# Ledger of designs, part 1: peptides against a protein of PDB entry 3ESW

No score or structure here was measured in a lab: all are predicted.

Target 1, 322 residues: chain A of PDB entry 3ESW
Amino acid sequence: NNIDFDSIAKMLLIKYKDFILSKFKKAAPVENIRFQNLVHTNQFAQGVLGQSQHLCTVYDNPSWHSIVLETLDLDLIYKNVDKEFAKDGHAEGENIYTDYLVKELLRYFKQDFFKWCNKPDCNHCGQNTSENMTPLGSQGPNGEESKFNCGTVEIYKCNRCGNITRFPRYNDPIKLLETRKGRCGEWCNLFTLILKSFGLDVRYVWNREDHVWCEYFSNFLNRWVHVDSCEQSFDQPYIYSINWNKKMSYCIAFGKDGVVDVSKRYILQNELPRDQIKEEDLKFLCQFITKRLRYSLNDDEIYQLACRDEQEQIELIRGKTQ
Structure headers, positions and changes below count from the first letter of each chain, unless a header shows other numbers.
Peptide ipSAE is a variant of ipSAE made for these designs: the mean of its two directions, with the distance scale d0 fixed at 1.0 Angstrom where the peptide's residues are scored. Compare it only between designs on the same protein; published cut-offs may not carry over.
The geometry check fails a fold that doesn't show the stated peptide or that is severely misdrawn somewhere.

## One batch from the design tools (peptide; made by RFdiffusion4, then SolubleMPNN; aimed at target 1 I3 F5 A9 L12; its pose is not in this set)

Design b1_p8_3_s4
Fold by OpenDDE base, seed 2:
Structure b1_p8_3_s4 (fold): chain B 322 residues (1-322), chain A 8 residues (1-8)
Amino acid sequence: as target 1 above (322 residues)
Amino acid sequence: SKLLEAIK
């Protein structure tokens, strides 16, 4: 009996696909109860859910993508990408072009487009006057600032002229295209939108210890790549733990297709206690939210994403990001 | 306020 190994392999592949797809079927009643109880009783879980409801979907706005692309100097960007790609990219194949694009976007954003704002310049004294600014505290937005999803306004007094300068912390990334300044929150918010506007797979990474950055899925590297617009950093996940000697407990990535605990990618040393939630509950939470985000996807999309998830989990376990 | 930590 000639064992048709090809037929067996095909059958096993089908069964494997069906098995993977079965994990993404509608949640069992017990899982729904567990989820509801977890987000109701655990503040960290509630926070992760709340962030997912915003960060996983807000950047999937075609009108925003158009505004971004109309605002950026695309001619300059693509000229620079093409120039760098022409040097070395042809040897590595077409998929590396997007890596060059992301690297140029990092350069363009930091060097040409956006500004770090520790303290604002005085509205009266003009440019390069931030050294004269004293923080008075924070307050709620006024009627104009409220139009741009502003939750907090930092208030500064000029030591030279005595005038008050407002630094609204806008969450509307379209407003940030106008203001072109901020801290890590504004940088990451707008830069996430910029990357999404180029049709890239992007996640927003939240660190509990007051930093945020991006991940980009590189088709060339076939993995999620660390991207920090503030640092003009590409594929340097170690910068926080090693270069900054930062102590961290949680890094959670939020994307349109899932929520993932990526702490293992970034927390290489100086790990803080992970005491906000049980590890099993966090894993369950991220998987449950991810499952919900994929409810409208077809079987092929679900399978491809599940394969990507598995490879990422293997990567995170092995610690081989480089 | 979310601040970037200085690289040491």
Scores: peptide ipSAE 0.028, ipTM 0.741, DockQ to the pose 0.011
OpenDDE base, seeds 1, 3, 4, 5: peptide ipSAE 0.021, 0.026, 0.025, 0.026; ipTM 0.703, 0.750, 0.744, 0.734; seed 5 fails the geometry check

Design b1_p8_6_s4 (failed a check: a repeat of another design)
Amino acid sequence: SKLLEAIK

## One batch from the design tools (peptide; made by RFdiffusion4; aimed at target 1 D6 L12 Y16)

Design b1_p9_7
Pose (drawn by RFdiffusion4):
Structure b1_p9_7 (pose): chain A 322 residues (1-322), chain P 9 residues (1-9); non-standard residues A184 YCM
Amino acid sequence: as target 1 above (322 residues)
Amino acid sequence: NESIVKMLL
């Protein structure tokens, strides 16, 4: 009995596919209650649910993608990307071009395109002039800025001239293309959209301890890559936990294809207690949403995606890539 | 192949 593994191996891969295609089916009402209910037991759940709704579908918008592309200096971007591909781009330029592009976009966005804003400059006094602004709080948007999905307008008084500069906080990323300034918040909103506009596979990563950033899928490194525009950073998920020494509890990724707990990629010391939701319930929560996010996908799509997810679990469960 | 059988079972 030379036991035939190649037979048994090729078999199972078949059986596995059925297991997978079954998993991403229905929404049998049994687990539906578990969902509709969990969202009332727990707000961390309603939190994730809410954000999934604001953040997964939103950046897939051709109208927007095109405006961003019109607006960005593609000649400049692609020239530099091409210049860096010139100083050889790995023996296997095997979709490595895509990585060089993301890196260059980070540079353009930071060095060139968008600008940070703690307190705003005075609208009437010069440009370099923010530290003579004392804030008078926040309030609702006026008629004009109401158009751009704004909740809060921070207002400031200029002690040197008396006029009041205001700093609306927008969520319409197309509006940010114009204003070209802000904090992680909008820096990240626009940068996610920018990444999506090159048709990249992109995600919004949310840290409960007030920071947001991106994840991009590098076909060259065939895994998700951490992208933080504010820090012009490429593959440095440790940056928060170690370099900054920031204490963190949870990290959640959002995208058109799913919602995934990516904590393990980032919270690699200074771990805070994860005391917000039964870990079993969180797994369920993401799975149910990811499953929901895929009813309209076909079998080949449902499967290829589920494998990428699995590849990721092993990466996180373990301590490394591959 | 043996590793695949072990993993999937």

## One batch from the design tools (peptide; made by RFdiffusion4; aimed at target 1 Y16 C307 E310)

Design b1_p10_7
Pose (drawn by RFdiffusion4):
Structure b1_p10_7 (pose): chain A 322 residues (1-322), chain P 10 residues (1-10); non-standard residues A184 YCM
Amino acid sequence: as target 1 above (322 residues)
Amino acid sequence: LTYFELEDLL
């Protein structure tokens, strides 16, 4: 009995596909309650649910993608990307071009395109002039800035001239293309959209301890890659936990294809207690949403995606890539 | 068995 593995192996891959295609089916009402209910047992759940709604579908918008592309200096971007491909882009330029593009976009965005804003500059006094602004709090948007999905307008008084500069906090990323300034918040909103506008596979990563950033899928490294625009950073998920020594509890990724707990990629010391939600319930929560996010996908799509997800679990469960 | 463990049987 030379036991035939190649037979058994080829078989099973077949059986596995059925298991997978079954998993991403229905929404049998049994687990539906578990969902509709969990979202009331727990607010960390409502939190994730809410964000999934604001953040997964939103950046897939051709109208926006086009405007961003009109607005960005593509000639400049692609020239530099091409210049760096010139100084030899790996023996296997095997979709490595895409990585060089993301890196250059980070540079353009930071060195060139967008600008940080703690306190704003005085609108009437010069440009370099923020540290003579004392803040008078926050309030609602006026009529004009209400158009741009704004909740809070921070207002400031200039001690040198008396006028009041205001700093609306917008969520319409197209508005940010104009204002070209802000904090992680909007830096990240616009940068996610920018990445999506090149048709890249992109995600919004949310850290409960007040930071946000991106994840981009590198077909060259065939895995997700951490992208942080504020820090002009490419593949440095440790940056928060180690370099900054930031203490963190949870990290959640959002995208058109799903919602995934990516904590393990980032929270690699200074771990805070994860005391917000039964870990079993969180797994369920993401799975149910990811499953919901895919009813309209076909079998080949449902499967290929589920494998990428699995590849990711092993990466996180273990301590490394591959 | 995981998908990648099944490929190792090949």

## One batch from the design tools (peptide; made by RFdiffusion4; aimed at target 1 F19)

Design b2_p15_2 (failed a check: too like the target's own chain)
Pose (drawn by RFdiffusion4):
Structure b2_p15_2 (pose): chain A 322 residues (1-322), chain P 15 residues (1-15); non-standard residues A184 YCM
Amino acid sequence: as target 1 above (322 residues)
Amino acid sequence: DFDSIAKMLLIKLKD
């Protein structure tokens, strides 16, 4: 009995596909209550649910993608990307070009395109002039800025001239292309859209302790890569936990293809208690949403995606890539 | 190699 493994191996891969295609089916009403309900037991759940709605479908918008592309200096971007491919892009330029592009986009975005804003400059006084602004709080948007999905307008008084500069907080990323300034918040909103506009596979990562950033899929490194535009950072998920020494509890990724707990990638010390939701319920929550996010996908798509997800769980469950 | 893959897949199906 030379036991045939090749036979048994090839078999199973077949059986596994059925198991997978079954998993991503229906929404049998049994687990539906578990969902509709959990979103009332717990707000951390309603939190994730809400954000999934604002953040997964939103950046897949051709109208927007095009405007961003019109607006960006593609000649400049691609020239530099090409210049860096020139100084040899790995023996296997095996979709490595895509990585060089993301890196250059980070540079352009930071060094060139978008600017930080703590307190705004005075609208009437010069440009470099923010530390003589004392804030008078926040309020609703006026008629004009209401168009751009704005909730709060921070207003400021200039002690040197008396005029009031205002700093609307927009969510319409197309509006940000114009204003070209802001904090993580909008820096990240626009940068996610920018990444999506090159057709990259992109995600919005949300840290409960007030920071947001991106994840991009590198076909070259065939895994998700951490991208933070504010820090012009490429593959440095430790940056928060170690370099900054920031304490964190949860990290959640959002995208067209799904919602995933990516905490383990980032919260690698200074771990805070995860006391917001039964860990079992969170797993369920993401799975149900990811499953819902895929009813209209076909079998080949449902499967190839589920494997990428699995590859990721092993990466997170373990301590490393591969 | 094939023994390792068969065993891994059996674990995945069990779940």

Design b2_p15_7 (failed a check: a repeat of another design)
Pose (drawn by RFdiffusion4):
Structure b2_p15_7 (pose): chain A 322 residues (1-322), chain P 15 residues (1-15); non-standard residues A184 YCM
Amino acid sequence: as target 1 above (322 residues)
Amino acid sequence: DFDSIAKMLLIKLKD
């Protein structure tokens, strides 16, 4: 009995596909209650649910993608990307070009395109002039800025001239293309959209302890890559937990294809207690949403995606890539 | 290794 593994191996891959295609089916009402309910037992759940709604479908918008592309200096971007591909892009330029592009976009965005704003400059006094602004709080948007999905307008008084500069906080990323300033919040909103506009596979990563950033899929490294625009950073998920020494509890990724707990990629010391939701329930929550996010996908898509997800679980469950 | 792949897949299906 030379036991045939090749036979048994090729068989199973077949059986596994059925197991997978079954998993991403229906929404049998049994687990539906578990969902509609959990979203009332727990707000961390309603939190994730709400954000999934604002953040997964939103950046897939051709109208926007085009405007961003019109607006960005593609000649400049692609020239530099090409210049860096010139100084040899790995023996296998095997979709490595895509990585060199993301890196250059980070540079352009930071060094060139968008600017940080703690307190705003005075609108009437010069440009370099923010530390003589004392804030008078926040309030609702006026008629004009109400168009751009704004909730809060921080207002400031200039002690040198008396005029009041205002700093609306927008969510319409197309509006940010114009204003070209802000904090992680909008830096990240616009940068996610920018990444999506090159047709890249992109995600919005949310840290409960007030920071947001991106994840991009590198076909060259065939895994998700951490991208943080504010820090012009490429593959440095440790940056928060180690370099900054920031304490963190949860990290959640959002995208067209799904919602995934990516904590393990980032919270690699200074771990805070994860005391917000039964870990079993969180796994369920993401799975149900990811499943929901895929009813209209076909079998080949449902499967290829589920494998990428699995590849990721092993990466996170373990301590490394591969 | 086909033995490793067969065993890994059986574990996955058991789940």

## One batch from the design tools (peptide; made by RFdiffusion4, then SolubleMPNN; aimed at target 1 D6 A9 L13 Y16; its pose is not in this set)

Design b2_p16_4_s4
Fold by OpenDDE base, seed 3:
Structure b2_p16_4_s4 (fold): chain B 322 residues (1-322), chain A 16 residues (1-16)
Amino acid sequence: as target 1 above (322 residues)
Amino acid sequence: ELIELREKIEELMKKS
């Protein structure tokens, strides 16, 4: 009797899939209790939960995607992508085109579209007058500023004309399409939306030490890729720890399909104490939130995402971004 | 171990 090895392989794959899917079933009562206790007793856990409730879903807005695509110079962007893609030939396959797109979006955003704003220009004196601006502090938003999810307004006085200029810290990314300026928060917020508007798999990475960036899932590289709009950086996760010699404790990635501790990708040296939460509790928290984000997905989607998660965890353990 | 097993099974299925 010839052993049907193909049939055996298929049966093993089914059993493996069922095993993986079993991990994503509804949380047991004990897990719910553990989660509730953790978020009520640990401030860091509460912060991660609060961020997940916003960052995991806010960018999945089709109306915003339309506004973004109508605002960007798509003709210029695709012209440049096509030009760079044609230079390398098609030897790497079609999936690499999206990597070229993300690289061009980084270029376009930094060079042509958005401006870094340490201090605003004087509203009275005009362009390139930020050098004359003195910070007076911060205040709450006025009635107009409050329409655009503004939590804080920085106030500046012009040393030349004496007039006051307001710099609202808008969290509405659609307002940022108009203002075209900000710091790392505004840059990452709008750039995350831009990448999402092209239908890309994107995560927002929060660093506890006051920086934020993106990750893009490259189908060509078959992994999550570091993307920093402020730095026009693609696949350079080492820039913070090595180039900046930055000390860091936590990097948490927030996406529609999960919350992941990505600290191992970015914290290569100068690690600060991870004393905000127990490692086991952080792992549990991220897994629990991830399970909740996937409750509406079908078995095939859950399985595919679980396979991707496992591959990422192997990458993070091995430390080899090959 | 389970990922490696999955990958090995998938590889075997492609060869069959």
Scores: peptide ipSAE 0.026, ipTM 0.630, DockQ to the pose 0.309
OpenDDE base, seeds 1, 2, 4, 5: peptide ipSAE 0.021, 0.021, 0.021, 0.019; ipTM 0.587, 0.586, 0.572, 0.560; seed 2 fails the geometry check

## One batch from the design tools (peptide; made by RFdiffusion4, then SolubleMPNN; aimed at target 1 A9 L12; its pose is not in this set)

Design b2_p21_1_s1
Fold by OpenDDE base, seed 1:
Structure b2_p21_1_s1 (fold): chain B 322 residues (1-322), chain A 21 residues (1-21)
Amino acid sequence: as target 1 above (322 residues)
Amino acid sequence: SNKEKLKKIAEELKEKIKELE
């Protein structure tokens, strides 16, 4: 009797799929209790949950995508992408085009579109007057600023004219399309929306040590790719630990399909103590939130995402991000 | 061979299952 090895292999794959799907079933009562206890007793866990409730869903807004695409110089962007793509003679296939698009968006955003703001210019004295600005502190938003999801307003006095200039820290990315300035928070917020507006699979990465960036899922590279709009950086996860010698403890990625601890991708040296939560509890938390984000997906979508998650975990364990 | 293919799949599945446990 010729053993049909192909049939057996198919049966094993079916059983494996069923096993994976079983892990994404509705949380058991004990898991819900563990989750509730964790977020109520651990401040870091509560923070991760709070961020997930916003960052995992806020950028999936078709109205915002339309506004972004209407605001950007798409003709310039695609002209530059087409020019760079043509140099490679199409030998690497159509999937590489998206990598060129992300690289051009990084260039366009930093060089043509958005501005870094350490200090604002004086509203009275005009452009290039930030050197004359003295910080007076921060206050809450006024009635107009509060319309654009503003939590904090930095206050500056001009040393030349004595007038006060307000620098609202807007969290509304549509307002940032108008203001065209900010720090790492505003840069990453708007750039995440920009990437999403092109239909890309994007995560927002929060670092506990006061930096934020993006990850893009490259179909060409078949992995998550580091993207930092502030640095115009593509696929350089080492820049923080190696180039900056930055000390870091946690990097958490927030996307529509999951929350992932990506610390191993970015923390290559100078690791700070990971004392905010137990490692097993953080792993549980990220998995639990990820399950919730996937509850509306079908079995095939869940399976495909789970396979991608496994590949990422293998990458993170092996340190083979390059 | 089909046997080698099956063995490879079975090994990959076992490894993945262990990583997920």
Scores: peptide ipSAE 0.014, ipTM 0.490, DockQ to the pose 0.525
OpenDDE base, seeds 2, 3, 4, 5: peptide ipSAE 0.012, 0.014, 0.011, 0.006; ipTM 0.421, 0.446, 0.424, 0.398

## One batch from the design tools (peptide; made by RFdiffusion4, then SolubleMPNN; aimed at target 1 F5 L12 L13; its pose is not in this set)

Design b2_p22_5_s4
Fold by OpenDDE base, seed 1:
Structure b2_p22_5_s4 (fold): chain B 322 residues (1-322), chain A 22 residues (1-22)
Amino acid sequence: as target 1 above (322 residues)
Amino acid sequence: DEEDKKIEELKKLIEEAIKKSK
């Protein structure tokens, strides 16, 4: 009996695809109850849900992408990308060009475009006066600041002239194209939008221990790549745990196609207690939100993303990023 | 865990079938 192994392989692939697709069907009533109970009883779960409702979709705005591309020096960016790409030749294929693009965007953003703002300059004394600024605290936005999704305004007094300077913490990334300054939150917010504006697959990574960064899906490397705009860092997930000796408990990635616990990529040592939620409940939460984000996708898109998810999970378990 | 186990089982079966078809 000539076992048609090709026919068997095709049949197994179909059954495997159907099995994967079955996981992304509409949530059962029991799963909905579990989800509702989890987000109502666990503050961390509620926080992850709240972040997902914003971060997973806010950057998928074509109008914002146009404004970004009109604001950036694209001629300079592509000139630098082409120059770096030409050094390595075409030996690694066209997909590596996007890695060069992301590396140049990191350079351009940090060196040419955006500014770190620990303290603002005095509005009266002018540039390079931040050393003279004393924090007085924070307050709510005024009527003008409120137009740009501002939740908090830091207030500073100049020790030299006595005048008050306001530092609004804007969450509107389009306003950040104008202000061109901030801390890790503003940096990551605008840089996430910038990467999205080039048509890239990007996730926003939230760390519970007061840092944020991006991940980019490299078609060349065929994996999610760490990207930190503040550090001009590409593919250096170890910088927090090893270089900074930072203690961390949770790193959660938020993208248009899913929410993923990426803690294993970044927490290499000095792990803090993961006591905010049960591990099984966090896994369930991320899967449930991911399933909801994919509800409108076709079977082939769902299958491709599920295969990507599985490769990432294997990577995270095996520690094979290096 | 049970779903992950089932996925790994299906993958092995597919890989074995493909290997035998060559």
Scores: peptide ipSAE 0.011, ipTM 0.431, DockQ to the pose 0.703
OpenDDE base, seeds 2, 3, 4, 5: peptide ipSAE 0.009, 0.009, 0.005, 0.007; ipTM 0.424, 0.409, 0.335, 0.383

## One batch from the design tools (peptide; aimed at target 1 L12 F19)

Design b2_p23_5 (made by RFdiffusion4)
Pose (drawn by RFdiffusion4):
Structure b2_p23_5 (pose): chain A 322 residues (1-322), chain P 23 residues (1-23); non-standard residues A184 YCM
Amino acid sequence: as target 1 above (322 residues)
Amino acid sequence: DEEEEELEEEVDELKEKIEELEE
């Protein structure tokens, strides 16, 4: 009995596909209650649910993608990307070009395109002039800035001239293309959209302890890559936990294809207690949403995606890539 | 021999995956 593994192996891959295609089916009402309910047992759940709604479908918008592309200096971007491909781009330029592009976009965005804003500059006094602004709090948007999905307008008084500069906080990333300034918040909103506009596979990563950033899929490294535009950083998920020594509890990724707990990629010391939601319930929550996010996908898509997800679980469950 | 051992490891991994999905 030379036991035939190749036979048994080829078989199983077949059986597995059925198990997978079954998993991403229906929404049998049994687990539906578990969902509709969990979203009332727990707010960390309603939190994730709400954000999934604001953040997964939103950046897939051709109208926007095109405006961003019109607006960005593609000649400059692609020239530099090409210049860096020139100083050889790995023996296998095997979709490595895509990585050089993301890196260059980070540079352009930071060194060139968008600017940070703690207190704003005085609108009437010069440009370099923020530290003579004392804030008078926040309030609702006026008629004009109400168009751009704004909730809070921080207002400031200039002690040197008396005029009041205002700093609306927008969510319409197309508006940010104009204003070209802000904090992680909008830096990240616009940068996610920018990444999506090159048709890249992109995600919004949310840290409960007040930071946001991106994840981009590198076909060259065939895994997700951490991208933080504020820090012009490429593959440095440790940056928060170690370099900054920031204490963190949870990290959640959002995208068109799903919602995934990516904590393990980032919270690699100074771990805070994860005391917000039964870990079993969180797994369920993401799975149900990811499943819901895929009813309209076909079998080949449902499967190829589920494998990428699995590849990621092993990466996170373990301590490394591959 | 080496190829057979690799195929055996692949079959074990697949069985583990299917068991996890049955759960």

Design b2_p23_6_s1 (made by RFdiffusion4, then SolubleMPNN; its pose is not in this set)
Fold by OpenDDE base, seed 4:
Structure b2_p23_6_s1 (fold): chain B 322 residues (1-322), chain A 23 residues (1-23)
Amino acid sequence: as target 1 above (322 residues)
Amino acid sequence: KLDKEIEELKKKLEEVLKKKEEL
């Protein structure tokens, strides 16, 4: 009896697909109860849920994508991408072109477009006057600042002219296209939108220890790639744990298609206690939110994403960043 | 139960794929 290995393989793949799809069916009543209890009893879980409600969907705005593309120097960007792509001898149409695009967007954003703001320049004295600025504290937004999703305004006094300069911490990424300055929050917020505006699969990574960055899915590398706009960093997930010697407990990635604990990608040493939630409950929470985000997707989309998730989980377990 | 069945199915698939490469 010639075992039709191809027929058996096809049958196994069908059963596997059906099983994967079964995990993404509507949550059982017991799962809903577990979820509700978790988010009501665990503050960290509530925080992850709250972030997911914003970060997973806010960047999927076509009007914002148009405004971004109209604001960026696309001619310069593509000129530089084409130049570096050609220099390395790649053929047009290779999936690697997108990696060159992301690398140029990192360069362009840091070098040409956006500014790091430890302290604002004095509005009266002009550029390069931040050294003369003394912090007076923070206050709520005024009526104008409130139009741009401003949570807080840092207040500075100029030691030279005595004038007050306001540094509103805008959460509206479209306002950040105008202001072109901020810290890690503003950088990551706008850069996430920029990457999304090029049609890329992007996640916002929140670190509990006051840092934020992006991941994008490279079709060339067939994995999620670390992207930090502040650092102009591409595929360097080790920079925090190794280069900065940063102590970290949680890194959570938020994307349109899911919420993923990516801590294992970034926390390579100096791990802080993961005491905010049980590991099993965090895993459940991320899976539950992910399942909810995928509820409108078709079976093929769900299956493709589940295959991507499985590959990522294998990567995260094996510690094999290539 | 289903997770065990799938782990067994994955193992069987890997065995089938290995046998296919050996043919």
Scores: peptide ipSAE 0.017, ipTM 0.438, DockQ to the pose 0.531
OpenDDE base, seeds 1, 2, 3, 5: peptide ipSAE 0.015, 0.009, 0.008, 0.014; ipTM 0.495, 0.443, 0.428, 0.446; seed 3 fails the geometry check

Design b2_p23_7 (made by RFdiffusion4; failed a check: too like the target's own chain)
Pose (drawn by RFdiffusion4):
Structure b2_p23_7 (pose): chain A 322 residues (1-322), chain P 23 residues (1-23); non-standard residues A184 YCM
Amino acid sequence: as target 1 above (322 residues)
Amino acid sequence: IDFDSIAKMLLIKYKDFILSKFK
């Protein structure tokens, strides 16, 4: 009995596919209650549910993608990307070009395109002039800025001239292309959209302790890569936990293909208690949403995606890539 | 290609799916 593994191996890969295609099916009403209900037991759940709705489908918008592309200096971007591919892009330029592009986009965005804003500059006084602004709080948007999905307008008084500069907080990333300024918040909103506009596979990563950033899929490194525009950072998920010494509890990724707990990638010390939701319920929550996010996908798509997800679980469960 | 390693790993995965089905 030379036991045939090749036979048994090839078999099972077949069986596995059925198990996978079964998993991502129906929404049998049994687990539906578990969902509709959990979203009332727990707000951390309603939190994730709400954000999934604002953040997964939203950046897939050709009208926007095109405007961003019109607006960005592609000649400049691709020139530099090409210049860096010139100084040899790995023996295997095996979709490495995509990585050099993301890196250059980070540079352009930071060094060139968008600017930080703590207090705003005075609208009437000069440009470099923010530290003579004392804030008078926040309020609703006026008629004009109401168009751009704005909730809060921070208003400021200039002690040198008396005029009031205002700093609307927009969510319409197309509006940000114009204003070209803001904090993580909008820096990240626009940068996610920018990444999506090059057709990259992109995600919005949300840290409960007030920071947001991106994840991009590098076909070259065939895994998700941490991208933070504010810090012009490429593959440095440790940056928060170690470099900054920031204490964190949860990290959640959002995208067209799914919602995934990516905490393990980032919360690698200074771990805070995860006391917001039964860990079993969170796994369920993401799975149900990811499953929901894929009813209209076909079998080949449902499967190839589920494998990428699995590859990711092993990466997180373990301590490393591969 | 190491089929013995892949077969054994897949058998573990199959068992987990069966247990999940009859859960």

Design b2_p23_7_s1 (made by RFdiffusion4, then SolubleMPNN; from b2_p23_7, 9 letters changed; failed a check: too like the target's own chain)
Amino acid sequence: NDFDSIAKMLLIKYEEYKKELEK

Design b2_p23_7_s2 (made by RFdiffusion4, then SolubleMPNN; from b2_p23_7, 8 letters changed; failed a check: too like the target's own chain)
Amino acid sequence: NDFDSIAKMLLIKYEEFKKELEK

